# Peptides against a protein of PDB entry 3WG5: the designs that were tried, part 274

Target 1, 218 residues: chain A of PDB entry 3WG5
Amino acid sequence: LAKNIVYVAQIKGQITSYTYDQFDRYITIAEQDNAEAIIIELDTPGGRADAMMNIVQRIQQSKIPVIIYVYPPGASAASAGTYIALGSHLIAMAPGTSIGACRPILGYSQNGSIIEAPPKITNYFIAYIKSLAQESGRNATIAEEFITKDLSLTPEEALKYGVIEVVARDINELLKKSNGMKTKIPVNGRYVTLNFTNVEVRYLAPSFKDKLISYITD
Target 2, 218 residues: chain A of PDB entry 3WG5 as posed
Amino acid sequence: LAKNIVYVAQIKGQITSYTYDQFDRYITIAEQDNAEAIIIELDTPGGRADAMMNIVQRIQQSKIPVIIYVYPPGASAASAGTYIALGSHLIAMAPGTSIGACRPILGYSQNGSIIEAPPAITNYFIAYIKSLAQESGRNATIAEEFITKDLSLTPEEALKYGVIEVVARDINELLKKSNGMKTKIPVNGRYVTLNFTNVEVRYLAPSFKDKLISYITD

## One batch from the design tools (peptide; made by RFdiffusion4, then SolubleMPNN)

Design b2_p27_3_s3 (from b2_p27_3, 11 letters changed)
Fold by OpenDDE base, seed 4:
Structure b2_p27_3_s3 (fold): chain B 218 residues (1-218), chain C 218 residues (1-218), chain A 27 residues (1-27)
Amino acid sequence: as target 1 above (218 residues)
Amino acid sequence: as target 1 above (218 residues)
Amino acid sequence: SAVENAKKGAIYPITFEASKKAAETAA
């Protein structure tokens, strides 16, 4: 019997292999408790594509629904964060947040200029992001434009264009609005209808490891 | 019954969250087939500490022995690669390879200079690398010096100092030399005696994802 | 633990800076 538990965890900062560990740990905790879902409050400027792909895979392998919530106001799911969101079971955004800007780069030069990714890499990520959008029944055209135009969207635009599923001011509104929604990707091979009736919200604190990494990456 | 199968996979390049996925995928395949072991041909200049720690944890959670093989000649298990090796069930090196140079850094400045890690971080990794060495019955003093002196060792030195277990020119010599060795860390809570008598060697190719990430990170 | 925290933020010397950068998505 699924417990009426919803986990909430925060992931902030650059998408790195540590971010993967955070996702893995948080999702694993929520899986172990047979939670109804986990909500990840995501605020990221982006990061590593490899970490991103692992996070997406980990989310897709989750035994429970993983909701990406771009939160708080002023937060972003930029770059790698957008891919993570598109790979998740549900995307929510708070007002005043953003999603997009997914153009892959090879990094930053010594002068801080972007080192452009070669067309082969860019085209790969175009295919990849389109795949995530298509698999989740989200707007693959806009997903492509997150790369080709380095497009960033408001929550309202993202909702309107079918990139995300929910605009919510807080966790309570998110739970209320997403109640009865189907996951955009399968959980254990099935599209799950979210049941947020009489749920207990449990906040997962960053591990000591999580706090230190955040301190190092901030 | 453990099958007389040994998997061999290559992991090359920077230690990233994708490298974690490679390790996870390769180990999982080998676990599913109840392989006698997996050999990871490792060639890395280092990478992210978070990815490294996840890889170490994944190796330690493996249901089968994971052998890190620094290969081919000219390869290195530098920086993060050393930690991964020290976290594994057996370390082998080919002649002409290196291990060490484990000093943590925060990154590179715009001018290419190293941004030094604060003493707190350095001391943490000293404690961590010593823990890996101690848990594996390897030379914790040298492990510390991989950081404090940025020490790099030849295979012969690493073997002599008890950092690694095998020097081998190729997979066949590795299997021959490591046959009957006990794992340096437990597998499922037990130190396993490796049985490489009449084993089938199965090479795991990089996934399309693996190839692409390697291409992006190269 | 202090150990868990320190693992996450340290970049190990990647001699090839260029390869680190290749897998970054632009913000």
Scores: peptide ipSAE 0.022, ipTM 0.253, DockQ to the pose 0.075; fails the geometry check
Fold by OpenDDE base, seed 1:
Structure b2_p27_3_s3 (fold): chain B 218 residues (1-218), chain C 218 residues (1-218), chain A 27 residues (1-27)
Amino acid sequence: as target 1 above (218 residues)
Amino acid sequence: as target 1 above (218 residues)
Amino acid sequence: SAVENAKKGAIYPITFEASKKAAETAA
């Protein structure tokens, strides 16, 4: 019998208040079962900054390591997804995914043009994303450039620049590569060494609520 | 001086709890100024059903007519957007837009495949969308087919089938065509005849919050 | 309930909208 449990859950689509509820539910389940970690398979083009900040807080308050895994191939941790990743205990990406493009916008004008955020807002998010990178020991200069240059990186580039920790094709490779790594931020005040030796992978299905909200926000 | 005011606001992107806040804010401003109506320029691929239902409720509780305008060309009132439109006092579409594709899904699987909603959920939304259509005197059969067939309509088809009330290229044409129309649902318990004679069009800019959330949810 | 669950729907490509809290903090 596998001694340790790793949960895997999927979060796809826009980052919203419901996405927060999904993160909270998934992490709470994994916490209750004293899992070794939870892996969140994330595919998001971005979303709301309030929800994003709440998600980051929820991750940072987690009693267990939260691994953000940009998956499957073709997925992205764009915009808000990048912030969430940078706020997490470990970032992994599948080949053929992307991360970045974090420039805050005020939305789209009626003509479909982007409404630029005023410098005050942009600067706030620059400071915020840099703090997430710094706190996690990740590349804060690149984190800033995710905003200032609207930079997007491949998994290989993100790994090379020290934005992420793992490139993995699937959950098995992720577990193998991340085994023995320390979390990039503390769990309950301590940097945790991940132990994926003899683990049971337990998938968390979206709740009926998650399924419904994902459908409506997709 | 124009005697009557028509507000115009834009809502773009996913329907979320923040989108509800945008609707609420915009409608509240227009209510406070006793506007003749508010036009919401909507471009959404869909979103959360809870937020959608709350938005529909907010529209139905409006003290003034709320016109959903699928705009600009290339925009859609897809999925949740269709429900919102059907819950509103008048629907307009610009040429080159679409409406429909309302089939609820439970989200996307890890492999990117759609997780189908169980029949119970689908049937709930069928009943709900049909109720919105029936209450507004719009085509409930087509509303059902937006789910059962994942039907999408052009503006011309939607007008032809009695799903929408106006096809208009711009705000001026919308005002011209909708002038003298009755709201499809009551405003404060009464069907209101729209009076766009001698109106001032007042655009509501996204709040700093709206701008910020739109950027994150876009 | 299925209804309460049904109220949680679809997600589309979303550009990063700055949160109200961030906007309020930045404002």
Scores: peptide ipSAE 0.029, ipTM 0.267, DockQ to the pose 0.145; fails the geometry check
Fold by OpenDDE base, seed 2:
Formats: C-alpha cells, sequence, structure tokens
Structure b2_p27_3_s3 (fold): chain B 218 residues (1-218), chain C 218 residues (1-218), chain A 27 residues (1-27)
C-alpha cells in the first residue's frame, strides 16, 4: 500500500512576510506531493498582523491538512502564532509550551514601551480571533480572552478548554493521537479524517533563504 | 510578639521606566515599615533593558529581601522579567508560569520583525545574565541559554535546574515553602534567613499612576 | 559606547504588532 506522506517543517521566530513565504513554500511542497498532512513545528513570539492574516489565509486555502504543532518544549505560539494556530486544521502542543497573549499593539516606543492599539484595532482583532475560533469549532471565549486578558495557556489548559486538539511529546505521539481526528476546518470544502496508520514522515529543511533570515533574525 | 510584615505587590506588563518607579515605590514602602520581605507578583513579557538594569540595581540595594513571584498561573517572567528575577533575593513561580526567553533585541521593525541585537549587545547581556546567576548562586549555564537558545522553562524545570527556589500555588504556600530559606543575594551585605512563621501579609495596591499606565499599556 | 547602546537595547516580549495596514483595515 502506497505510504501516505506526512511532511514536517519548522517555522521559528517572528511572523513576517518572510514567514508567509515559508508557510507557502512548505504547504506547496506538501500539496504537490499529495501529502496526508503537513505538520508545522511552530515556535514564535508573534509578529506582524498583516503577515499573520496572510498566513491564516494560506493555511485555509491549503489542499491538504495543516497541523500546527507548538514544539519543542519551551516553544510558544504566542500572539500572531495563536492566530495562525486557530486558523489551522489541527493544533497540537508539546508539554512545556504555551499559547495565547494575543493583544494587538501598534508597536514599541523608543523607550521600549508598548504602544497600545486603539480600541478600534483591538476590537477588530477580537472579532477576527473569535471568528477563527468559531470557524474551527474551538473556544471563542478563550480566544477573546487571549486578547482581553492577555491570557496564556499551558497545553493541558488549552486542551481542556477546547482551544487545541492534541498534547504530544513528539511527532510520533502527535501522529498517534491525531490519527482518526477530523480537521477542525475544511480542506477543499470537506472535513478530512486524518489517517496516520501507514505514513512516511518527510522532513522539509529550511531553504537557504530561511536559514539566512533566521541567521539575520536569530 | 510583634508580627513581621510581608508586603505583597503586583507588577504586571512591560518593563519600562515606570516599572522602575513601581519597584522603587513598593520596595521603599516595605523598607520604611521594616518588613521581613516584599513579594512582587511579577507578570511581564519583558521590556527595556535600561529599566530592567535599574530595577535589578534597585532590588540589590534593597534594605529588605525582595521575592519575585511569577504569578498567577499563565504569567511569565519573560525576557527582562527573567533578569529581574535573577537579580532578586528569592524567585518563586506558580504552576503554569514560565521564565526565560532573554535574547536581547534592538526593537521591532515597521513590519513587526525583530531587529536583532548585534553580537556585541547579545554578548553584553550574556555576560550580564550570567553575572546575575552567579552572584545569586543560580544556574549560570541555563541563564546563558535563556539568551543563546531563547530557552523558556516551566517552574518545575526552573527549580530542577537551580534557576529558582520555590514552586508555589499561592502566597500562603510561598510563605510556607520559603520560610527558613536564605536569600540568594545579600541584604545589606548579609544573607538573610527568611522568617515567615509569624507574619502579617500586607497588600500594596497600585497607585493611580500605576493603574493609569496599566490602563494605557494594557 | 557599546554598553550605552546595549542599555538602549530592548528585550521584547511576545508581541503582536498590528501593522499599519491592519490598523487601516480595522479603521
Amino acid sequence: as target 1 above (218 residues)
Amino acid sequence: as target 1 above (218 residues)
Amino acid sequence: SAVENAKKGAIYPITFEASKKAAETAA
């Protein structure tokens, strides 16, 4: 029986226009190979709202399931990362990771203080994050509180509150636990049942450009 | 027997010059009342390096023990918060909190990308954080890795690795567990043994200015 | 000095920066 392919790729660091290019590249590769899914190992402190929204849109347009996996331990799907996760087909977290802290800001002042977003912007992102949660059948109240209370959750809390679908220590446990789960959003208009019983795991390395930007931004 | 006073104050949000004023005010109040200690319930995503260094200096100049308590669950002593914690007389964390992610940045670009600190600045803060760890008898290797690996730890990991001294669910458990502990740095040139057997807990409310800035920054 | 520049450095949190474009879209 032809092995279904599961791709694994890593996205680390700030969410930027380049991060969009990484998502697009990785998803496109997995689409071209008709993969069962792609797992994105995500570790991000957040980033740009525009890039985030584009990434969410790209995930939603994916021809295959996109699993956001907050990994490794110590990683976070913080701020923009939470939105990306909520926009994905499945969210997993490793023990010792976090999700949340989604309050939008306008930037940082020269003194390193947050320039707060005006209520209009905050309300826009409240509506946006709630929409992502609702569309994915995840906890929209908690999604709002990720902004209004700047809430951050552990994997166990996020699972308990219906924000995420899986807590897994590694890729093998993730595949095992997510096997037979339905995607939380549709793939090509249909909810897909994940089949990880006979899969080949294929790792995608960062491109030279990915490495260079990581090197410049790390 | 005259009850020893333990003050409890909250510092939440970004580390700024105003955060310094909060620390200074709270510590000064506790000093004036000859408190046994002050507990600062810290929840910070980080902030300015200059303010952080000033806060560390102010803590080190305290006439009384300053306990940094990463609290409540979901809180973090992230980035600048880790430095502040490492500069304090005792670190406690609540379950579901985190510490670490200390890599310095120059700021955020207009596109929300991190402007990375040049190696010279990174190396400066590596030396600085290692000094704080060494001076406090805490794990200097992990302190370095908070920068070089952007490591974040759970309370259990932080305790296990000798970064922090206490894991506690609340103030009462904190007082109980820290009773009889020695400060990790000196108070007035001497390591103090904490005595929480007969204490009055006194909560310090945020000033109007604290509330206003929290309102503006939250 | 490098130290003064280091002090002017920022240790930034987990941040979600609303781009000006997102702000304009929200406006």
Scores: peptide ipSAE 0.026, ipTM 0.282, DockQ to the pose 0.127; fails the geometry check
Fold by OpenDDE base, seed 3:
Structure b2_p27_3_s3 (fold): chain B 218 residues (1-218), chain C 218 residues (1-218), chain A 27 residues (1-27)
Amino acid sequence: as target 1 above (218 residues)
Amino acid sequence: as target 1 above (218 residues)
Amino acid sequence: SAVENAKKGAIYPITFEASKKAAETAA
């Protein structure tokens, strides 16, 4: 029986233009193979808003379900990572992970102080994050509070408040719990029911370029 | 009656060499005036390990108690901020703040991926953070898990697990709750009992240099 | 020492930086 494939890829680090390239590459591979889904194991402290918005758009344009999995324990979908998660077809979190802390900043001063975003920018991202939550049928009030209160949630809280869909310890538990769930946003205009019955899990390795850029920045 | 002075200063942003200069300046002012304590309202996503270690040393060399207060709601003592807190004489958190996520990284790749610290570096910081916790009589097991599990805690959890000493909504509640507490590390070789009876709260403003560096990085 | 060099390089950022482009889009 032709096993459906689920791809798993890791994206760890700051959200940058290269993080976009990673998302694009991984999703494209999974699209080409008509995978049942791709699971992105996400561990990010945040990053650039422009890259984040591009990543959200790329996820929304995916031909297959993109599951954001905040993993392993200790990982976070902080800041930009929360937006990416909220823009995805399904959010899962491992125990001991966190989501939230979405207040936009202009950067850090040379002294390391946060440069506050002007109200105009903050309000833009409030509207944006609320839109992502609303479109995905997730808690838009909490999404706003991720900015206004810089709120961070545990997986249990995020599940309870309807921010995320699954709490799972590993890929196997994630597949088991998400089997039969509908995507929170459409795939090609249709809400897809995930079918993880008799799937093969295939891990995507970093590209040579991914490794090289990692090495150059080491 | 000569009121004892408690200084309050805000440090918000990345932990850098300039953040060290801010800590040094603020503590020095409070030392010069023989303040009962200085409260640092800390809101940081983390930063540089070298700057963090220097800040911890500067706090430990303080002639007066240094209280780290994770404030306001939505603030975090993330990453390097947790180390700084653990190196301080007292930790307080406001409701809706967080502490933890201490896994060291070498940086972000040009692609924005986290460059993992080699095991040698990770193990060094495990030993370091455990030392800070042990020296302060705080939960060294949780301190290790801040790295190994990238754990983040709520104020209530952090208090429950013996990571922090106080949960307080504002400066007045902090002063009230911490009155009569002993410092978790010594001041000039002695554990000090905080005396916040009949204190004057004095806020320290950013220096011109602090403002300028903030402005240049805007 | 490798540890001293490591201390200089180790970073712990949790950041959400509104890039110039995002700021321009929000403007």
Scores: peptide ipSAE 0.024, ipTM 0.281, DockQ to the pose 0.087; fails the geometry check

Design b2_p27_3_s4 (from b2_p27_3, 13 letters changed)
Fold by OpenDDE base, seed 3:
Structure b2_p27_3_s4 (fold): chain B 218 residues (1-218), chain C 218 residues (1-218), chain A 27 residues (1-27)
Amino acid sequence: as target 1 above (218 residues)
Amino acid sequence: as target 1 above (218 residues)
Amino acid sequence: SAVERAKKGAIYPITFEASESAREVAA
């Protein structure tokens, strides 16, 4: 009996166009093998809005469930990472991780101070993040507060408030807890019930390009 | 008599946070040596708005004149590159280069189609680019049209319309033509008259990191 | 802090068109 495959890949660092390429590559590999799902171990301080929006769209267009897993302990899905998570089929977090702090900025001054986004940009992203939350049946009020209050949550708070679906220490616990859950958004127009019974876990290694970019961005 | 030094550095490719690091490094080296100026040979198709705004700010805070030179022939200061140029102390272009096409976008769809920026974002960058043009005494109407009409100009057109200051085939012609010109914005609160009489030209090599990033982004 | 780095990363950069990528998609 061909074992159902779950892919696991890691994405770490700033969200950029290269991060989009990583998402695209990883999801494409998992789609080609008709995997049950792909789990993306995400650790990001945030990054680019354009890349973020493209990544969200890539996830939403996936032929298979894309699970965002904020991992390992100490990791975050901060800023752009929160949007990506809210755009995904299922969100999990490890204990000791965080999510939120989504207030858009225009950049940094030379002294490292934040250049605030004008209200028009902030309001655009409020509408966008609320849309992601609403479409996924997640807490849209908290999603708004990730911007308006620059709110950050623990995994336990995020679960309690209906922002995320799973708190899990590792991949095995994640697979166990998410087994039988429905995706929060459609996969190819249908809500999918996850089946992680007797799955083979396959880890995707970073490409040579991914390693090189990580070396430069870290 | 200690010869006045002019530094020349190359920045090529997409405008990113790494491009900011290149600008910062190059300008810092030139500042440390109290150079008469630094010339940045710029060839960019555009890039990130945040990185662009940071680069503009870094140029404006420079202790020495920063000259943006769109070079070599076939190069462009497209999109973000135009903003950087308009934020600089002097703009030069080689024959066969271009400047403009500044309409902001949110990103690309998976099929490569442009995701249009909402009017609020477009209007923000219209105000921003017009501010850069006005502060530098350049053509603010054309700067607006770089966005509203996605206008691109030849060096000759850009010079004619008062967008740029110099058309030059090479560094030697640039130095000759710009000698005695005033910076279009202040250097440390003062408009500087460029003195390229009997200067030593020093080329800054890309760092190992710059070479590695270029290899990955090209 | 991770949050300050996060704030540092929370740049919603509007990309300006890379003229080259626009040519590849238009082809």
Scores: peptide ipSAE 0.024, ipTM 0.244, DockQ to the pose 0.384; fails the geometry check
Fold by OpenDDE base, seed 4:
Structure b2_p27_3_s4 (fold): chain B 218 residues (1-218), chain C 218 residues (1-218), chain A 27 residues (1-27)
Amino acid sequence: as target 1 above (218 residues)
Amino acid sequence: as target 1 above (218 residues)
Amino acid sequence: SAVERAKKGAIYPITFEASESAREVAA
């Protein structure tokens, strides 16, 4: 019997391969328990495109729904965080958060200036972000503009434009609002209707490793 | 019946979460085919510790032996690459390659200077790299010195000091020399004796995604 | 374990660094 359990975990800081490990660990725990879903409280300024693409793939391979929740107020799903969100089964945002600013860069120069990505790379990520939006039935035009205009949206704008599915102040409101929603991408080849009626919420603490990585990247 | 197949794949560039995806994909393909082993031709200046730790974990979870091969001449398993190698079932190096320089850093400042890791982080990685060496029956003292002295070794030194198992000029010499060797870590709880007698070598091409990630990080 | 803790550590900054894969596709 599927346990009526929803896991909640926090992922904060830069999108890195460690962030991938966090996603993998958290999703794996929730999969093992046959959870109804996992909610990832995401707060990221961005990070590595490679880590992002791995995280997206890991989410897409999840045996359970993965909800990306941009939380708390002041948090963002910036850059890589937006791609991760667009690759997930459901996107929620808290009021006072943001999503977008997805223009790829090659890094920072010694003077702290952005090293711009060449057009070929930018165009690749345009195609990629559009594919994530299209596959999830989200706004592919806005997804492109997250790159081409370095666009950032409020939760209200993101909801209005069909980039995200939920605006929620907290986990309880998120569960309430997303109850009965279909996942935007399939879980094991099927679009799942979320059932958050009588669920136990379990918070996953960062492992010692997770704490150490956050400490290094904060 | 285990196919007498050995996969060979290349991983070049920075150790990133995409590098994790490459490892995961390559190992998964080889696992699915019940390969005798996979050889990863590794050339890396290092990268992210988190990606590295994920890669190490993925290698350790492999259902088949994973051989790290520092190749071609001029290549390195620098920094994160050394940890990955130390976490693998067998390490080989080509002549004219290097391994080591494992001192963790926090990154580069705006002036291109290294941001040093605090002692707590450095000590953590010392403990970690020593654990990898100890678990694999490799030289834990040298593994520590890869951090504390930022030590880099030649293939001959690395072999002499018991950091690696094989020096080989090419895949054929690697297969020949490693034939009959036991894995330095277990595969599914057992130390495997490698059997490279009458094996088919299959080269795995980078996926389009792999090619894209390498292009962005190169 | 101490080993599990040690696996999580280091460093590089968060610009949406277009991964090497994006550069190879761009090359």
Scores: peptide ipSAE 0.025, ipTM 0.247, DockQ to the pose 0.083; fails the geometry check
Fold by OpenDDE base, seed 5:
Structure b2_p27_3_s4 (fold): chain B 218 residues (1-218), chain C 218 residues (1-218), chain A 27 residues (1-27)
Amino acid sequence: as target 1 above (218 residues)
Amino acid sequence: as target 1 above (218 residues)
Amino acid sequence: SAVERAKKGAIYPITFEASESAREVAA
């Protein structure tokens, strides 16, 4: 019996157009192999809104379940990372990680102070993040507060408040806990029940290009 | 029996003079084939007011129904996109999308701050957006608040408040739900009842020029 | 004209960067 395959890939650093290319590449590989799912180990402080929105769209267009896993301990799905997670088929967090702090900004001044986003932009992202939460059956009130209060949550809080689906220490615990869960958004128009009972885990390494750009943006 | 044809085309990115050319091309193709309708999958953060107004006029001059569909999930009809939608024969949104945030601005300062539009310009666009809403039988109070409060709505909110006509996950659901609806504005001086019972869906691809300009404007 | 000035009005794209609070949480 052909083993079900689960891919695991890492995405770390700022969300940019290049991060979109990484998501697209990783998901495409997993789609080509008809994987049961792909797990993206995400660690990001945030980044560009346009890239973030494109990544969310790419996840939602996936032919397979995309699981966002805030990993390892000490990682975060901050700002853009929270939106990406809320746009995904399942969210997991490792102990010692965080999620939230989604208030959009226009950038930094010369003195390092935040240039605040005008209400227009903030309100747009409030509607957007609430839409992602509602569509995925996650806590839309907390999703709004990720912006309005710059709220950040622990994994335990995020689980308790219905923002995320799983707290897991590692990939094995994630697979065990998420086995039999339904995706929070559809795959090809259908909610999929995850089957991790007889899976092979395959790690996708960053491409040479991925490594080079990560080095430049760090 | 000749199948009724529905065209589907994508328009993504900033609203510019080039976006007008895309609308004009797509609508013209669908008019030439006497299509039952054209669906424009719209994803825009906004753009130029002059281009937006020209697009609205082009839609209103269409010989066939033009349906604006905020799609895919994660897309928006922000700012100029809202005006375009309100000027169309039918508005649909996918789950996970947004509409609104219509306050006009003059640009961004060197520090990235918004240059506010003077009251005269803001009031002009309030009158304009209210006119589009009233003419199409949509919520003119919310249309005003898209400017005065920079309001953004989810698909469910927009439907509930009578801003849009359909929430649909995909083209098939859109066709199913909009079948038998009357256009919200006239086609050749008459309100048309949409007939999607026996339709062929034809996708229009972006031209090579369309792809090149999208790449430059991103 | 008021219309010509209004036509010069821009409805700019919405882009944002990560908030400082988000960076602090990630640091």
Scores: peptide ipSAE 0.020, ipTM 0.271, DockQ to the pose 0.128; fails the geometry check
Fold by OpenDDE base, seed 2:
Structure b2_p27_3_s4 (fold): chain B 218 residues (1-218), chain C 218 residues (1-218), chain A 27 residues (1-27)
Amino acid sequence: as target 1 above (218 residues)
Amino acid sequence: as target 1 above (218 residues)
Amino acid sequence: SAVERAKKGAIYPITFEASESAREVAA
């Protein structure tokens, strides 16, 4: 019997190899406890493409639904965060948050200007982000425009365009609104109907290592 | 029982990581004393985007209403200051102040010219500022125009367009006019009706560190 | 491969490296 438990964990900051370790740890804990779902409160500027792709794979291999929640107000799922969200079982956003701005770059020049990615790289990420959107039944045209137009959306716009599934102010509203929704991608080969009736919410704290890395990367 | 106390604190100068520490300290003091609200007298030309976003989050996590008051006459909530205001529970402005001019820049060249932000950055901040306005029930079209047109408004214009809630000459007039108003965003999940009947006004002084950092950044 | 190099590429939303680089949102 799945325990009526929902885990909540926070991931904040740049997407790096360490961010992958955080996702892996949090999802593993929730899998081991046979949780109904894990909610990841995501606030990211973006980060490394390799780490992002590994995180997407880890989410898609999850034995339980992984909900990406862009939270709190003022947070973003920018760039790499958008790819991660599009690879997840459900996306929610709080008011005052944003999603998008996914154009790949090679980095910054000494003068702080962007070093543009060559067309080959850009086209690869267009194909990748479209595939994530299509697989999850989300708006693949908008997903492409997150790159080609460097588009960013509000929660209301993202919901309206079919990029995300829920706008919610807090965890309680998220649970209420997402109760009875099907996951946008399969869990263990099946689309799961979320059951958030009488659930226990358990918060996962960052490990000491997680805190230290956040401190070093800030 | 909430004490009938309103805190007033001043934040002046550039928005930096230290400005975040000031906001955090002031709000924490007012939270601990279970104040009806804190009024932040804000005068800023702008500053760092990261610090600004962290300040918005800190305000939105406040256990008490945070009122941003653009004060005194001649002050501005320019650039980053506008985002902070739009993220707050109530905005007031004194006569002779301004709000807006929110176009993001990368910095200044050696000749003092502005280094323009690439469209990616600009679009991100458009989505962000619109989201803050929409969440607070303020004019999201004008919020966008603070970026796209680099628009600046007088208090009277900002009130007329539904950007702010109060025009007031001083703290006493602010308290009088805002008495009975609902917060534009929730406090602990609820919209609070401000009660400024028979309140004690307590002024918070900057710490020694606050004074020193202001001195270094000026 | 160019794709493997692309995978190692930075998808940075410029917004936040702009914050690390002390980039000001100035009027």
Scores: peptide ipSAE 0.029, ipTM 0.262, DockQ to the pose 0.072; fails the geometry check

